# Designs tried in a protein design run: peptides against a protein of PDB entry 3OIQ. Part 9

Target 1, 212 residues: chain A of PDB entry 3OIQ
Amino acid sequence: KNRIFVSSSKDFEGYPSKAIVPVQFVALLTSIHLTETKCLLGFSNFERRGDQSQEDQYLIKLKFKDRGSERLARITISLLCQYFDIELPDLDSDSGASPTVILRDIHLERLCFSSCKALYVSKHGNYTLFLEDIKPLDLVSVISTISTKSTNSSKHSSSELISECDLNNSLVDIFNNLIEMNRDEKNRFKFVKLIHYDIELKKFVQDQQKVL

## One batch from the design tools (peptide; made by RFdiffusion4, then SolubleMPNN)

Design b1_p9_1_s2 (from b1_p9_1, 6 letters changed)
Fold by OpenDDE base, seed 4:
Structure b1_p9_1_s2 (fold): chain B 212 residues (1-212), chain A 9 residues (1-9)
Amino acid sequence: as target 1 above (212 residues)
Amino acid sequence: MPQYDEELE
């Protein structure tokens, strides 16, 4: 089955009311919700949606039905947080009680770019998104990819023809949206408040601001 | 229009 690249979570409004569709998107991690019964990841590209919050535009469910799926969900959260340098309470606490983790507004402190593969599952006119795969993206690699106009189609990534163009366009759109948020005095997002704000990110943002 | 449902399995 061909995987569909999704540039906007509004695309799901046009999707079938009873389907299973493999999808892929790139977005920033905005929230983590881990309870005893659920594991959710929030993502956003910060597309303007009228008066609605720009956070959690993609709410992705991890399977959490048995001890095996729960363990996989906890490991996934731990590995993502380790990669992005997000402090978590110890999830392996010997106390037998699984700690509740609720993190919100992650993008205000850290730009956590993620390439997600998910299953769109619809039933009875509603849908959910199940995580299939997640790849964290390094910010330096994201900046370099946008800056260099990578004409090097490495023709050697096997059989999942995600257009390198679709990924790059979505990364540019995210940065453009963040630049607009940074210019808005009412928006809490500011690049200078990011923990990892460095000279490279500063220069990149300044150069992108001249094109917008 | 399909709506997001967190409880959908």
Scores: peptide ipSAE 0.626, ipTM 0.960, DockQ to the pose 0.839
Fold by OpenDDE base, seed 2:
Structure b1_p9_1_s2 (fold): chain B 212 residues (1-212), chain A 9 residues (1-9)
Amino acid sequence: as target 1 above (212 residues)
Amino acid sequence: MPQYDEELE
């Protein structure tokens, strides 16, 4: 089955009540929930959903059923946090207690763009999302991609990648939503409060604001 | 309409 690009987490409302559907999306990492029993990643594109929270629009489960899957989940979290300069407690504590990590509102401090592949799994009229693959995206690369509207065909086989158009549209939509949040006095999100807010991001936001 | 379920496996 072909992997479906998902531009909105509302798309799942129209999905089959009993299915397994491979999906892909691009979103910002908003939360990490690692306990003794589960591992969840929250993502959002900050699409307006009325009075609902804009964080965690995509809740992605990591398999956490045995020592091997738990280790893979911990490694995945460690590598993501290392990539985004997110400080974590040591997940490999010699103390035998698996450290609990609960991070929320990550987007308020860091823009953690991520390309995700997941399995939509539905049963009994409910669904969940399982992580298959995650690629962190560099912010400079995201800014450059949006700015150039680059049709630079990455020589990767067309069957396994997000289309460049779908990727670009989703990245633009995320930034537009962040700009709207930044303009809203009631919204906690402000670009100037990002730890990594630099002259490049400032210029990009200023230029994107002129188009909106 | 399918709803998200964190406990679904």
Scores: peptide ipSAE 0.626, ipTM 0.960, DockQ to the pose 0.828
Fold by OpenDDE base, seed 1:
Structure b1_p9_1_s2 (fold): chain B 212 residues (1-212), chain A 9 residues (1-9)
Amino acid sequence: as target 1 above (212 residues)
Amino acid sequence: MPQYDEELE
């Protein structure tokens, strides 16, 4: 099935008012919203959108309609948080109330790069995004991928893989946007405030800052 | 232009 790579959440403004379109993007995880009735993941590439918040440019729904889908949503959130070292409030509290998790501004503490497959669903001029698949990306692998200009156009045109170029361009754009935010004294985002800020990330940011 | 709707199913 032809999946469309999305480089900007503005692309959805040009999408059909009544459609079902499989999409894929790469972005940073910015929010988690898990309640008794819904589960949402927020993502952003931090593309400038005037004076609006740059978080949650992609709001992705997890199905949350029955005990099976609720369980899958909770497991998905737990696995993502384990991968990114995100502390969740104890989901095991002995009070038979389903734990509510509301995390915002995740990108201020951790760069949680994620490759998402979603279903764009539009009706009556509105749209929503349903999660189909999520792959967390390792930051070292992201830095390596950007730093190694992939000269290996190995001609395996399998019609179902995102072009390595689309992924790399989106990862570069995200870092460029983060560098601009880091330079802005009014912006809360600072690379040096990331919990995982190391010598490799520091060097990469310093090298990218010389090109911008 | 389609707008995001959190209540759309």
Scores: peptide ipSAE 0.626, ipTM 0.961, DockQ to the pose 0.833
Fold by OpenDDE base, seed 3:
Structure b1_p9_1_s2 (fold): chain B 212 residues (1-212), chain A 9 residues (1-9)
Amino acid sequence: as target 1 above (212 residues)
Amino acid sequence: MPQYDEELE
C-alpha cells in the first residue's frame, strides 16, 4: 500500500471527507497526554499558521480500548521517554490507579525528532490520526544527515521507500522554523534553553543561520 | 475541509 509522505499538516485540509489513508511525517514531539481513557501524542514541524499555536500540529491517538491496547500505549510512551531522557512518573505502580501524564511544550527543553507512521481516518467531514509506528531519531544523526546532503541511496532492502529527500527536506524545514522562532523575541523557544544544548548543536545552528 | 476530531473512532 502506498504510504503518503506529509510535509505539512495543512495537507489534511485537502484530504477526502471519508477515507483511510496511510501517512508518514517527521516532526518534533511537543506533548504527551495519557489518562485513564485516552492516549495522545502531539507533534509539530513549527510551520507558521498565522496567530495559531505552533504546537500539536499533528495530534495522534494511540488505541486505548482494552487492557492490551492500554498496556501497549503505556509501553510505547515509556520507551519514547526513555529514549529522549523525558522524566515520567512510574507507570508500573502496583497502586491500581493508572497514572495520569500530561506533558506540554516538550520542544522547549528537548528536540525530540520522530518519524511517525499513522492512519488518517476521516468520517462525516472530520478526521483523526492513529499511530501505526514511531521511530525516534537521534539529534546527532539528524544534524549529520542534513550537513552531509547525503544522497547516499543506501539500497537498504525491502518495500517502504521513504524518499530520503522528503525526510531531509522536512528536517531542514523544522530547523529553519526553529531558527525563526529563536530570532523572535516573543517566542518562548530558544536553543540555549535546551537541556541538551551542546557545541555541536550550537555550531550547526550558527552555520544554518548564515544561510537564512 | 476535514477538521480534526479528537473523539472520532
Scores: peptide ipSAE 0.624, ipTM 0.960, DockQ to the pose 0.815

Design b1_p9_1_s3 (from b1_p9_1, 6 letters changed)
Fold by OpenDDE base, seed 4:
Structure b1_p9_1_s3 (fold): chain B 212 residues (1-212), chain A 9 residues (1-9)
Amino acid sequence: as target 1 above (212 residues)
Amino acid sequence: MPKYDEELE
């Protein structure tokens, strides 16, 4: 089955009311919601949506039905947080009570770029998104990819023809949206408040601001 | 238009 690249979470409004569709998108991690009964990841590309919050545009459910799926969800959260340097309470606490983790507005402190594979599942005119795979993206690699116009189609990534163009366009759109948010005095997002704000990110943002 | 439902399985 061909995986569909999704550039906007509004695309799901046009999707079938009863389907299973493999999708892929690129977005920033905005929230983590881990309870005793469910695990959700929030993502956003910060597309303008009228008066609605620009956060959690993609709510991705991790399977949480048995001890095996719960363990996989906890490991996934731990590995993502380790990669992005996000402090979590100890999830392995010997107390037998699974800690509740609720993190919001992650993008205000850290730009956590993620390439997500998910299943769109719809029934009775509602839908949900199930996580299939997640790849965290390094910010330096994201900046380099946008800056270099990678004409090096490495023709050797096997059989999942995601257009390198679709990925790059989505990354550019995210940065453009963040630049607009940074210019808005009412928006809480500011590049200078990011914990990892460095000379490279500063230069990149300054160069992108000249094109917008 | 399909709506997001967190409880959908």
Scores: peptide ipSAE 0.658, ipTM 0.964, DockQ to the pose 0.832
Fold by OpenDDE base, seed 1:
Structure b1_p9_1_s3 (fold): chain B 212 residues (1-212), chain A 9 residues (1-9)
Amino acid sequence: as target 1 above (212 residues)
Amino acid sequence: MPKYDEELE
């Protein structure tokens, strides 16, 4: 199936007002919104959008219509949070109320790189995004991928894989945007405030800062 | 230009 790689959430402004389009992007997880009635994931590449908040540039719905879809949404959130070491409030509270999870500004503490497959659905000049698949990306693997200019165009044109170039370009753009935010004294984002800030990330950021 | 709608199904 032809899946479109999306480098900017502004691309959706040019999309058809009535369509169903399979899309894929890479971005940082910025928010989690789980209530009794809905589940949303926020993502961003931190592309500059004037004076607006740079979080939640991609708002992705999980299906939340029945007990089966609710269970799948909760499991998805739990697995993502386990992978990224995100502390969830105890979902097991003995009070028979479905736990509400509202996390924002996740990128201020953790760089949660995620490859998302979604369904763009538009009607009457509005759109929404439904989650089809999510793959968390390891930060060491992301840094390695950017640092190793992939000279290996091995000619396996399987028509269903994102070009390695599209993924790498989007990852570079995200880091460049984060470097600009880190340089801005008014911006809350600072690399040194990340819980997982290590010598590898420090070196990578220092090397990228010399090119910008 | 389509706008994001959280209530769209």
Scores: peptide ipSAE 0.657, ipTM 0.964, DockQ to the pose 0.828
Fold by OpenDDE base, seed 5:
Structure b1_p9_1_s3 (fold): chain B 212 residues (1-212), chain A 9 residues (1-9)
Amino acid sequence: as target 1 above (212 residues)
Amino acid sequence: MPKYDEELE
């Protein structure tokens, strides 16, 4: 079955009420929820949804049913946080209690672009998303990809035809949404408050703001 | 329309 690229988490409203659908999306990491019993990652593209919070538009479950899956979830979180320079409490506490990690509003400090592969699983008119794969995206690479309008389809004939166009369009949409949020005085998001706000990001945002 | 359910397995 081909993996479906998802541009909006609203797309799931049109999905089958009983299905397993491989999906992929790109979004910003917004939250991490690790407890003794569950592991969730929140993502958002900051699509405007009326009065609803723009955070956690994609809630992705990691399997957390046994010691093996729990270990994999903890390693996944650790590696993501290492990649994005997110400070975690020491997960290796000598106290046999696994530390609880609850991080919210990650996007206010760091733009953590992530390409996610997930399973949409629906039953009885409800759905959930299970993580299959996650690729953190480097912000410089994201900016470069958007800026170059990379018509260079590097013919990596990997049989997962995620349209390079779909990825690029979603990345552009995310930045446009962030620019709108940055312009809104009521919105907590400001580019200048990002820990990694540099000259390159500043220039890119200024150039995108001229087009909007 | 399917709704998100965190408890769905």
Scores: peptide ipSAE 0.658, ipTM 0.964, DockQ to the pose 0.828
Fold by OpenDDE base, seed 3:
Structure b1_p9_1_s3 (fold): chain B 212 residues (1-212), chain A 9 residues (1-9)
Amino acid sequence: as target 1 above (212 residues)
Amino acid sequence: MPKYDEELE
C-alpha cells in the first residue's frame, strides 16, 4: 500500500472528506496526554501558521478501547519517554488508579525527533490520525544525516521506500523553523535552554544560522 | 476542508 509522506499538516486540509489514507511524517514530540479514557501524542514541525500555536500540529491517537490496547498505549509511552529521557510517574503502580500524564511543550526542554506512521481517517468532513508505528530518532544521527547531505541510497531491502530526500528535507525544515523561533525574542524556544544542549548541537546550529 | 476532530473514531 502506498504510504504518503507528509511535509506539512496543512496537507490534510486538501485530503478527502471520507477516506482512510496511510501517512508518514517526521516531527518533534511536543505533548503527551494519557488519561483513563484517552491517549494522545502531539507533534510539530513548527511550520509558521500566523498567530496560531506551533505546538501539536499533528495530534495522533493511540487506540484506547480495551485493557489490551490501553496496555499497549502505556508501554508505547513508557518506551518513548525512556528513549528521550522524559521523566514519567510510574505507570505500573499496583494502585488500581491508572496514572494521568499530561506533558506539554516537551520541545522547550528536549528535541524529540520522531518518524511517525499513522492512518488519516476522515468522516463527515472531519479527520483524525491514528498511530500505526513510531520510530524515535537520535539527535546525533539527525545532525549527522543533515550535515553529510548523504544521498547514501543504502539499498536496505524491502517494500517501504521512505524517500531519504523527504526525511532529510523535513529534518532541515524543522531545524530552520527552530532557528527562526530561537531568533524571535517573543518565542519561548531557545536552544541554550535544552537540557541536552552540547557542543555538537551548538556548532551545528551556528553553522546553519550562517546559511539562513 | 476536513477539520481535526479528537472525538472521531
Scores: peptide ipSAE 0.656, ipTM 0.964, DockQ to the pose 0.843

Design b1_p9_1_s4 (from b1_p9_1, 6 letters changed)
Fold by OpenDDE base, seed 3:
Structure b1_p9_1_s4 (fold): chain B 212 residues (1-212), chain A 9 residues (1-9)
Amino acid sequence: as target 1 above (212 residues)
Amino acid sequence: MPKYDENLE
């Protein structure tokens, strides 16, 4: 089945009112919501949406219907947080209470680039997104990919041709949006406030700012 | 246009 690459969460406004569509996007992780009954991940490309919050443009549900799916959701959250150096309360507490985790504004401290595969599911004029797969992206790898304008389509013969162009364009758009937010004095986002702000990221941002 | 619904299953 052809997976649709989504560059904007506004695209879902034009989607069918009753469908199941496999989608893929690249975005920054902005929120984690884990309760006793739900698991949600928020993502954003920080596209300008007028006066609306630029956070949680993609709200993705993890399946949370039984002990097996709950365990898988908790493991997924734990592994993502370990990869991005996000501090979580111990999810493994022997206290039979499932820990509640509510993290917001993750992008203010860490740039958590993620390639997401999801199912768009619509019914009765409403839609939701279900997580199918998530790949965290290393920031150094993101910067290198944008900087090299990767003309090296290494034809790795895996039958899911994600357009390398669509991925690269989305990563560039995210950085451009972050640069605009960083220039806005009213916006809380500042590159210099990121915990992982280093010389490489600083140089990359400075070079991109000269082109914009 | 379809609207996001957190409670849609």
Scores: peptide ipSAE 0.689, ipTM 0.968, DockQ to the pose 0.841
Fold by OpenDDE base, seed 5:
Structure b1_p9_1_s4 (fold): chain B 212 residues (1-212), chain A 9 residues (1-9)
Amino acid sequence: as target 1 above (212 residues)
Amino acid sequence: MPKYDENLE
Protein backbone atom coordinates (compact mmCIF):
# COMPACT_ATOMS: atom_id res chain seq x y z
CA LYS B 1 0.00 0.00 0.00
CA ASN B 2 1.37 3.42 -0.90
CA ARG B 3 1.90 5.85 1.97
CA ILE B 4 -0.13 9.04 1.57
CA PHE B 5 1.58 12.35 2.16
CA VAL B 6 -0.69 14.60 4.23
CA SER B 7 -0.37 18.38 3.87
CA SER B 8 -3.23 19.18 6.27
CA SER B 9 -4.80 17.32 9.18
CA LYS B 10 -8.15 18.40 7.66
CA ASP B 11 -7.50 15.72 5.04
CA PHE B 12 -8.54 13.15 7.67
CA GLU B 13 -12.09 14.54 7.57
CA GLY B 14 -12.37 13.09 4.04
CA TYR B 15 -10.87 9.72 5.00
CA PRO B 16 -12.88 6.47 5.26
CA SER B 17 -14.83 5.89 8.51
CA LYS B 18 -13.38 2.35 8.70
CA ALA B 19 -9.84 2.08 7.37
CA ILE B 20 -6.17 1.64 8.08
CA VAL B 21 -4.20 4.11 5.95
CA PRO B 22 -0.44 4.60 6.17
CA VAL B 23 0.24 8.35 6.13
CA GLN B 24 3.19 10.69 6.35
CA PHE B 25 3.43 14.37 7.21
CA VAL B 26 5.97 16.97 8.25
CA ALA B 27 5.16 19.27 11.16
CA LEU B 28 6.54 20.96 14.25
CA LEU B 29 6.49 19.12 17.56
CA THR B 30 4.17 21.12 19.82
CA SER B 31 3.51 18.82 22.78
CA ILE B 32 4.62 15.69 24.61
CA HIS B 33 2.17 13.90 26.87
CA LEU B 34 3.55 10.90 28.76
CA THR B 35 1.49 9.51 31.62
CA GLU B 36 1.18 6.13 33.30
CA THR B 37 -1.42 5.04 30.73
CA LYS B 38 -0.68 6.87 27.47
CA CYS B 39 1.92 8.53 25.33
CA LEU B 40 0.94 11.25 22.85
CA LEU B 41 2.97 13.54 20.63
CA GLY B 42 1.36 16.71 19.36
CA PHE B 43 2.38 18.23 16.05
CA SER B 44 1.24 21.23 14.05
CA ASN B 45 1.83 22.94 10.73
CA PHE B 46 0.00 25.98 12.18
CA GLU B 47 -2.59 25.97 9.41
CA ARG B 48 -5.31 28.50 10.20
CA ARG B 49 -8.43 26.75 11.49
CA GLY B 50 -10.70 29.65 12.37
CA ASP B 51 -10.90 30.16 16.16
CA GLN B 52 -9.35 26.78 17.00
CA SER B 53 -5.93 26.44 18.59
CA GLN B 54 -3.23 25.93 16.00
CA GLU B 55 -1.44 23.54 18.38
CA ASP B 56 -1.68 19.74 18.32
CA GLN B 57 -3.29 19.50 14.85
CA TYR B 58 -1.76 16.02 14.63
CA LEU B 59 -2.11 13.99 17.82
CA ILE B 60 0.02 10.87 17.42
CA LYS B 61 -0.28 7.92 19.79
CA LEU B 62 2.65 5.76 20.74
CA LYS B 63 1.70 2.21 21.70
CA PHE B 64 1.58 2.01 25.49
CA LYS B 65 0.04 -1.38 26.35
CA ASP B 66 2.86 -3.38 27.90
CA ARG B 67 6.31 -2.89 29.42
CA GLY B 68 7.97 -3.34 26.04
CA SER B 69 5.85 -0.71 24.26
CA GLU B 70 6.14 1.64 27.25
CA ARG B 71 9.91 1.31 27.16
CA LEU B 72 9.95 1.99 23.43
CA ALA B 73 7.76 5.07 23.90
CA ARG B 74 10.04 6.40 26.65
CA ILE B 75 13.16 5.77 24.56
CA THR B 76 11.51 7.51 21.58
CA ILE B 77 10.68 10.56 23.69
CA SER B 78 14.16 10.62 25.23
CA LEU B 79 15.85 10.46 21.83
CA LEU B 80 13.61 13.19 20.37
CA CYS B 81 14.22 15.44 23.36
CA GLN B 82 17.96 14.82 23.18
CA TYR B 83 17.93 15.69 19.48
CA PHE B 84 15.97 18.93 20.02
CA ASP B 85 17.73 19.89 23.28
CA ILE B 86 14.45 19.57 25.22
CA GLU B 87 15.03 19.14 28.94
CA LEU B 88 13.16 16.16 30.34
CA PRO B 89 12.87 15.11 33.95
CA ASP B 90 14.86 11.92 34.55
CA LEU B 91 12.68 9.14 33.16
CA ASP B 92 14.85 6.57 35.00
CA SER B 93 13.77 7.55 38.53
CA ASP B 94 14.49 4.58 40.86
CA SER B 95 11.05 5.17 42.33
CA GLY B 96 8.99 2.53 40.45
CA ALA B 97 6.51 5.27 39.50
CA SER B 98 6.62 6.06 35.78
CA PRO B 99 7.48 9.75 35.50
CA THR B 100 4.78 11.96 34.03
CA VAL B 101 5.94 14.34 31.32
CA ILE B 102 3.63 17.07 30.07
CA LEU B 103 5.26 19.57 27.74
CA ARG B 104 3.17 22.08 25.79
CA ASP B 105 3.87 24.93 23.42
CA ILE B 106 7.29 23.48 22.48
CA HIS B 107 7.25 25.58 19.29
CA LEU B 108 7.44 28.79 21.35
CA GLU B 109 11.00 27.93 22.39
CA ARG B 110 12.18 25.47 19.73
CA LEU B 111 11.31 24.70 16.12
CA CYS B 112 11.26 20.90 16.25
CA PHE B 113 10.66 19.90 12.62
CA SER B 114 9.71 16.24 12.36
CA SER B 115 8.88 13.91 9.49
CA CYS B 116 6.30 11.46 10.84
CA LYS B 117 5.07 8.16 9.46
CA ALA B 118 1.81 7.11 11.05
CA LEU B 119 -1.13 4.76 10.69
CA TYR B 120 -4.47 6.43 10.31
CA VAL B 121 -6.90 4.02 11.98
CA SER B 122 -10.61 4.70 11.78
CA LYS B 123 -13.58 2.89 13.29
CA HIS B 124 -17.21 3.93 13.85
CA GLY B 125 -16.61 7.41 12.40
CA ASN B 126 -13.69 8.13 14.72
CA TYR B 127 -9.98 8.02 13.94
CA THR B 128 -6.63 7.95 15.67
CA LEU B 129 -3.03 8.17 14.50
CA PHE B 130 -0.40 5.65 15.60
CA LEU B 131 3.28 6.47 15.26
CA GLU B 132 5.17 4.14 12.94
CA ASP B 133 8.33 6.18 12.47
CA ILE B 134 9.67 9.64 13.31
CA LYS B 135 12.62 11.46 11.82
CA PRO B 136 13.69 14.69 13.48
CA LEU B 137 14.81 17.27 10.93
CA ASP B 138 17.68 19.64 11.50
CA LEU B 139 16.65 23.28 11.14
CA VAL B 140 19.73 24.13 9.05
CA SER B 141 18.80 21.28 6.71
CA VAL B 142 15.19 22.51 6.55
CA ILE B 143 16.32 26.07 5.72
CA SER B 144 18.74 24.73 3.11
CA THR B 145 16.05 22.51 1.56
CA ILE B 146 13.64 25.45 1.20
CA SER B 147 16.31 27.91 0.04
CA THR B 148 17.71 25.58 -2.59
CA LYS B 149 14.84 25.34 -5.05
CA SER B 150 14.84 21.56 -5.42
CA THR B 151 17.18 20.98 -8.29
CA ASN B 152 16.54 17.26 -8.97
CA SER B 153 19.99 16.31 -7.55
CA SER B 154 19.48 13.27 -5.49
CA LYS B 155 18.41 10.23 -7.49
CA HIS B 156 17.98 8.36 -4.21
CA SER B 157 15.77 5.37 -4.92
CA SER B 158 12.22 5.71 -6.27
CA SER B 159 10.89 3.48 -3.45
CA GLU B 160 9.81 6.20 -0.99
CA LEU B 161 7.39 8.06 -3.31
CA ILE B 162 7.11 11.06 -1.02
CA SER B 163 7.63 13.69 -3.62
CA GLU B 164 10.43 15.97 -2.55
CA CYS B 165 7.93 18.63 -3.67
CA ASP B 166 5.35 17.63 -1.03
CA LEU B 167 7.92 17.83 1.75
CA ASN B 168 9.25 21.17 0.51
CA ASN B 169 5.77 22.64 0.07
CA SER B 170 4.80 21.62 3.59
CA LEU B 171 8.01 23.10 5.03
CA VAL B 172 7.37 26.37 3.17
CA ASP B 173 3.77 26.41 4.41
CA ILE B 174 4.94 25.94 8.01
CA PHE B 175 7.36 28.85 7.73
CA ASN B 176 4.74 31.04 6.08
CA ASN B 177 2.32 30.25 8.91
CA LEU B 178 5.02 31.02 11.51
CA ILE B 179 5.75 34.34 9.75
CA GLU B 180 2.06 35.24 9.93
CA MET B 181 2.00 34.29 13.62
CA ASN B 182 5.14 36.35 14.23
CA ARG B 183 3.49 39.39 12.57
CA ASP B 184 0.37 39.03 14.73
CA GLU B 185 0.86 41.01 17.95
CA LYS B 186 -1.71 38.79 19.70
CA ASN B 187 0.18 35.61 18.84
CA ARG B 188 2.58 34.26 21.47
CA PHE B 189 4.94 32.91 18.82
CA LYS B 190 7.92 35.14 18.05
CA PHE B 191 11.05 34.03 16.22
CA VAL B 192 13.24 36.20 18.47
CA LYS B 193 12.06 34.20 21.51
CA LEU B 194 13.35 30.90 20.12
CA ILE B 195 16.32 29.63 22.13
CA HIS B 196 18.11 28.68 18.92
CA TYR B 197 17.37 31.95 17.09
CA ASP B 198 20.57 32.67 15.17
CA ILE B 199 21.81 34.79 12.26
CA GLU B 200 20.94 32.09 9.72
CA LEU B 201 17.34 31.72 10.88
CA LYS B 202 17.02 35.51 11.14
CA LYS B 203 18.23 35.97 7.57
CA PHE B 204 16.00 33.20 6.26
CA VAL B 205 12.92 34.64 7.97
CA GLN B 206 13.74 38.14 6.68
CA ASP B 207 14.10 36.80 3.14
CA GLN B 208 10.84 34.81 3.35
CA GLN B 209 9.00 37.83 4.76
CA LYS B 210 9.81 39.74 1.55
CA VAL B 211 7.98 37.14 -0.55
CA LEU B 212 4.82 37.21 1.61
CA MET A 1 -16.41 12.84 8.59
CA PRO A 2 -14.18 10.92 11.01
CA LYS A 3 -13.40 12.72 14.27
CA TYR A 4 -10.22 12.35 16.28
CA ASP A 5 -10.52 9.98 19.25
CA GLU A 6 -7.52 9.58 21.55
CA ASN A 7 -9.10 6.43 23.05
CA LEU A 8 -9.56 4.59 19.75
CA GLU A 9 -7.54 1.35 19.71
Scores: peptide ipSAE 0.690, ipTM 0.968, DockQ to the pose 0.828
Fold by OpenDDE base, seed 1:
Structure b1_p9_1_s4 (fold): chain B 212 residues (1-212), chain A 9 residues (1-9)
Amino acid sequence: as target 1 above (212 residues)
Amino acid sequence: MPKYDENLE
């Protein structure tokens, strides 16, 4: 079955009320929720949704049913946090309680671009997204990809690869949404408050702001 | 329109 690229989490409103659909999207990591009983990752493209919070537009479940799946979830969180330089609260507290991690508003400090493969599962008019795969994206690589208009459509359409166009369009949309948030005085998001705000990101944002 | 459900298995 072909994997569907998703540009908006509103697309799920049009999905079947009873289905299993492999999906893929690109978004910013916004939250991590790890408890004794569940693991969730929140992602957003910051698409405007009226007066609703723009975080956690994609809530992705990790399997957390047995010791093996719990271990895999914990390793996944550790590797993502290591890649994005996210400080986890000390998981090594000597109290034999399983470490609880609740991180929110990650995008206020770090732009954590992620390519996610998930399984859309719907039943009885509700849906959930299960993580199948996650690839963290380097910000320099994201900026370079947007800046280099993909003129090389090399015709190797293997039917399983996301169109480079779909990826690029989603990355551009995310940056445009972040630029709008940065211009809004009421919005907490500011590029200059990012821990990794450098000359390259500054120049890229300034160049994109002239086109909008 | 399907709604997100955190408890859906």
Scores: peptide ipSAE 0.688, ipTM 0.968, DockQ to the pose 0.830
Fold by OpenDDE base, seed 4:
Structure b1_p9_1_s4 (fold): chain B 212 residues (1-212), chain A 9 residues (1-9)
Amino acid sequence: as target 1 above (212 residues)
Amino acid sequence: MPKYDENLE
């Protein structure tokens, strides 16, 4: 199946008004919205969009139509939050009320890099993104990938050839956008306020700032 | 241009 790599959420403005298109992107997790009736994940690459919020540029819907899909959504949220050390209220509470979770501005405390596969679905001039797959990315692995220009194309013969170049370019663009936000005194994002801000991330940011 | 709709199924 031809999956399209998406570098900007603006690309969807040029998409067909009635289509189903498999897409893939890499972005930072910015929000989680879990209610009794829906589950949404917000992602951003922090591309400049004029005066609009740079958060939630990719809003991805998890299927939430029956007990099986609801359970899968809750498990997906729990596993992502465990991977990124995000504290959630207990989702397994024996009280038969599904807990409501609303987290925003996750990127202000944690850089949660994620590779997402989704279905673009359009109808009547509107679109939605449905989650197909999500892979959390380790920050150390992201930094190493950008720094080494790793041309180690391990051509793992998975029939979904993601261009390693497209992934790397998008990761670089995200860091460049974060560096610009960090330089802006009006922007709430600051690298030094990240809970996981360490010597490795500090050095990487300082080295990238010299190229910009 | 298609617009995002969270309620689209």
Scores: peptide ipSAE 0.690, ipTM 0.968, DockQ to the pose 0.831

Design b1_p9_2_s1 (from b1_p9_2, 6 letters changed)
Fold by OpenDDE base, seed 4:
Structure b1_p9_2_s1 (fold): chain B 212 residues (1-212), chain A 9 residues (1-9)
Amino acid sequence: as target 1 above (212 residues)
Amino acid sequence: SPKYDENLE
């Protein structure tokens, strides 16, 4: 079955009311919700939705049905947080109580670009998204990819070829949305408040602002 | 249109 690249979470409004569809998107990690009974990751591309919150446009479930799936979910969260330098409470604490983790507004401190593969599952007019795979993206690599327009034709890996164009377009759209948020005095997002704000990111943002 | 449901399994 062909995996569908999703550029907007609004696309799901047109999806079948009873289906299983493999999808892929790129977005910023915005929230982590880990309890004793569920694990959710929130993502956003910050597409304008009128008066609706731009956060958590993609809510992705990790399977959390047994000790094995729970362990996998905790490991996944730990590895993501290690990659993005997000401080978590110790998830492996020998105290038999699974630690509750609720993080929100991650994008206000860190730009956590992620390429996600998920299953769209719909039933009875409702849908959910299940995580299949996640790849964290390095910010320097994201900036370089947008700046060089490099068609690195590494055509040969037989893996589900995301159109390099679709990925790049989505990354550009995210940055454009962040630039608009940064210009809005009412928006809490500011590039200068990012913990990892450096000369490279500053220069890139300044150059993109001239085109918008 | 389908609506998001966090409890759908």
Scores: peptide ipSAE 0.712, ipTM 0.971, DockQ to the pose 0.828
Fold by OpenDDE base, seed 1:
Structure b1_p9_2_s1 (fold): chain B 212 residues (1-212), chain A 9 residues (1-9)
Amino acid sequence: as target 1 above (212 residues)
Amino acid sequence: SPKYDENLE
């Protein structure tokens, strides 16, 4: 079965009430929730949804049922945080208690672009999302990809590749949403407050703001 | 419309 690219978390409102559907999306990491019993990653494209919080539009579960899956979840979180320079509370607390990590509003300090593969699982009119794969994306690479408009149709016709167009459109939409949030005086998000705010990001934002 | 459920297994 072909993996479906998801451009909006609203797409799930049209999905079957009893199905397993492989999906893929690109979004910003917004939250990490690791407890003794669960591991959740929150993502958002910051699509406007009325007066509701724009964080955690995609809540992705990591399997957390046994010691092996728990270890994999902890390693996954550690590697993601290491890649994005996210400070985790010392997981090595000598107290023998399983470390609890609750991080929210990650996007206020760092733009953590991530390409996610997940399983949409629905039953009895409810759904959840299980993580299958995650690829962190470098911000410089994201900016370059949007700026080059390269329809480099490398004809590698493998049926599993996301359309380069779908990825680029989603990345552009995320930046446009962030620009709108940055212009809103009531919104907490500001590009200049990002820890990694540099000359390249500044120039890119300034150029995109002229087109909007 | 399906609703998100964090407890769905």
Scores: peptide ipSAE 0.711, ipTM 0.971, DockQ to the pose 0.831
Fold by OpenDDE base, seed 5:
Structure b1_p9_2_s1 (fold): chain B 212 residues (1-212), chain A 9 residues (1-9)
Amino acid sequence: as target 1 above (212 residues)
Amino acid sequence: SPKYDENLE
């Protein structure tokens, strides 16, 4: 079955009430919730949804049912946080109790672009998203991908055709949304407050702001 | 439309 690229979490409103659908999206990591019984990752593309919070538009569950799945979830979080330079408490504490990690508003300090593969699972008119795969994206690579109108359709095989166009469009949309948030004096998001705000990001944002 | 449910297994 072909994986569906999702450009908006609103797309799920049109999905079947009883289905398993493999999906993929690109978004910013906004939250991490690791408790004794649950692991969730929050993502957002910051699409405007009226007066609703723009964070956690995609809530992705990691399997957390046994010691093996719990370990995998902890490793996944650790690796993501290491990649994005997010400080975590030591998850391997000798005390047998897995530490609780609750991080929110990650996007206010770091742009953590992530390509996520998930299973949309619906039953009885409700749905959830289970993580299948996650690829952290380097910000420099994201900027490069947007800036280089990828005329090079690298002939990667037809089956994993997440259209480079869909990826690029989603990345552009995210930046456009962030630019709008940055312009809004009421919005807490500001590019200059990002820990990794550099000359390259500054230039890119300035150039994108001229087109909007 | 399906609604998000955190407790759906």
Scores: peptide ipSAE 0.711, ipTM 0.971, DockQ to the pose 0.823
Fold by OpenDDE base, seed 3:
Structure b1_p9_2_s1 (fold): chain B 212 residues (1-212), chain A 9 residues (1-9)
Amino acid sequence: as target 1 above (212 residues)
Amino acid sequence: SPKYDENLE
């Protein structure tokens, strides 16, 4: 299946009003919305959109229509939060009450880089995005990937992988956008406020700032 | 252009 790499959520403005298109992108996790009736993940690359919020540029639905899909959604959220060290309330509470999780502005505390596969589904001039697959990315690996510019064309022959060039370009763009946000006194994002802010991230940001 | 709809199934 030809999967389209998406570098900007604005690309969807040019998409067909009635289609199913497999897409992929790399972005930061910005929000989690789990209720009794729906599950949404928000992502952003923080592309400048004028005065609009840069959060939730990609809103991705998890299927949430039966007990099986609900369980899968809850497990997916639990595994993502475990990977990124995000504290969640106990989702397994025997109390029969489905726990509600609403997290926003995750990027203000943690950089949660994620490679997403989704289905763009449009009907009647509206669209939504359904999650097909998610791969969390380690920050150290992201920094290393950008720094080495290693076009390791590891021909992992799996026809479904993001091109290494597209991945690297998107990661660079995200960091450049974060650097711009960090320089803006009106923006709430600051690298020094990240819980995982360390010497490696500090050095990387300082080196990237010299090129911008 | 298509608009995002969280309720689209």
Scores: peptide ipSAE 0.711, ipTM 0.971, DockQ to the pose 0.825

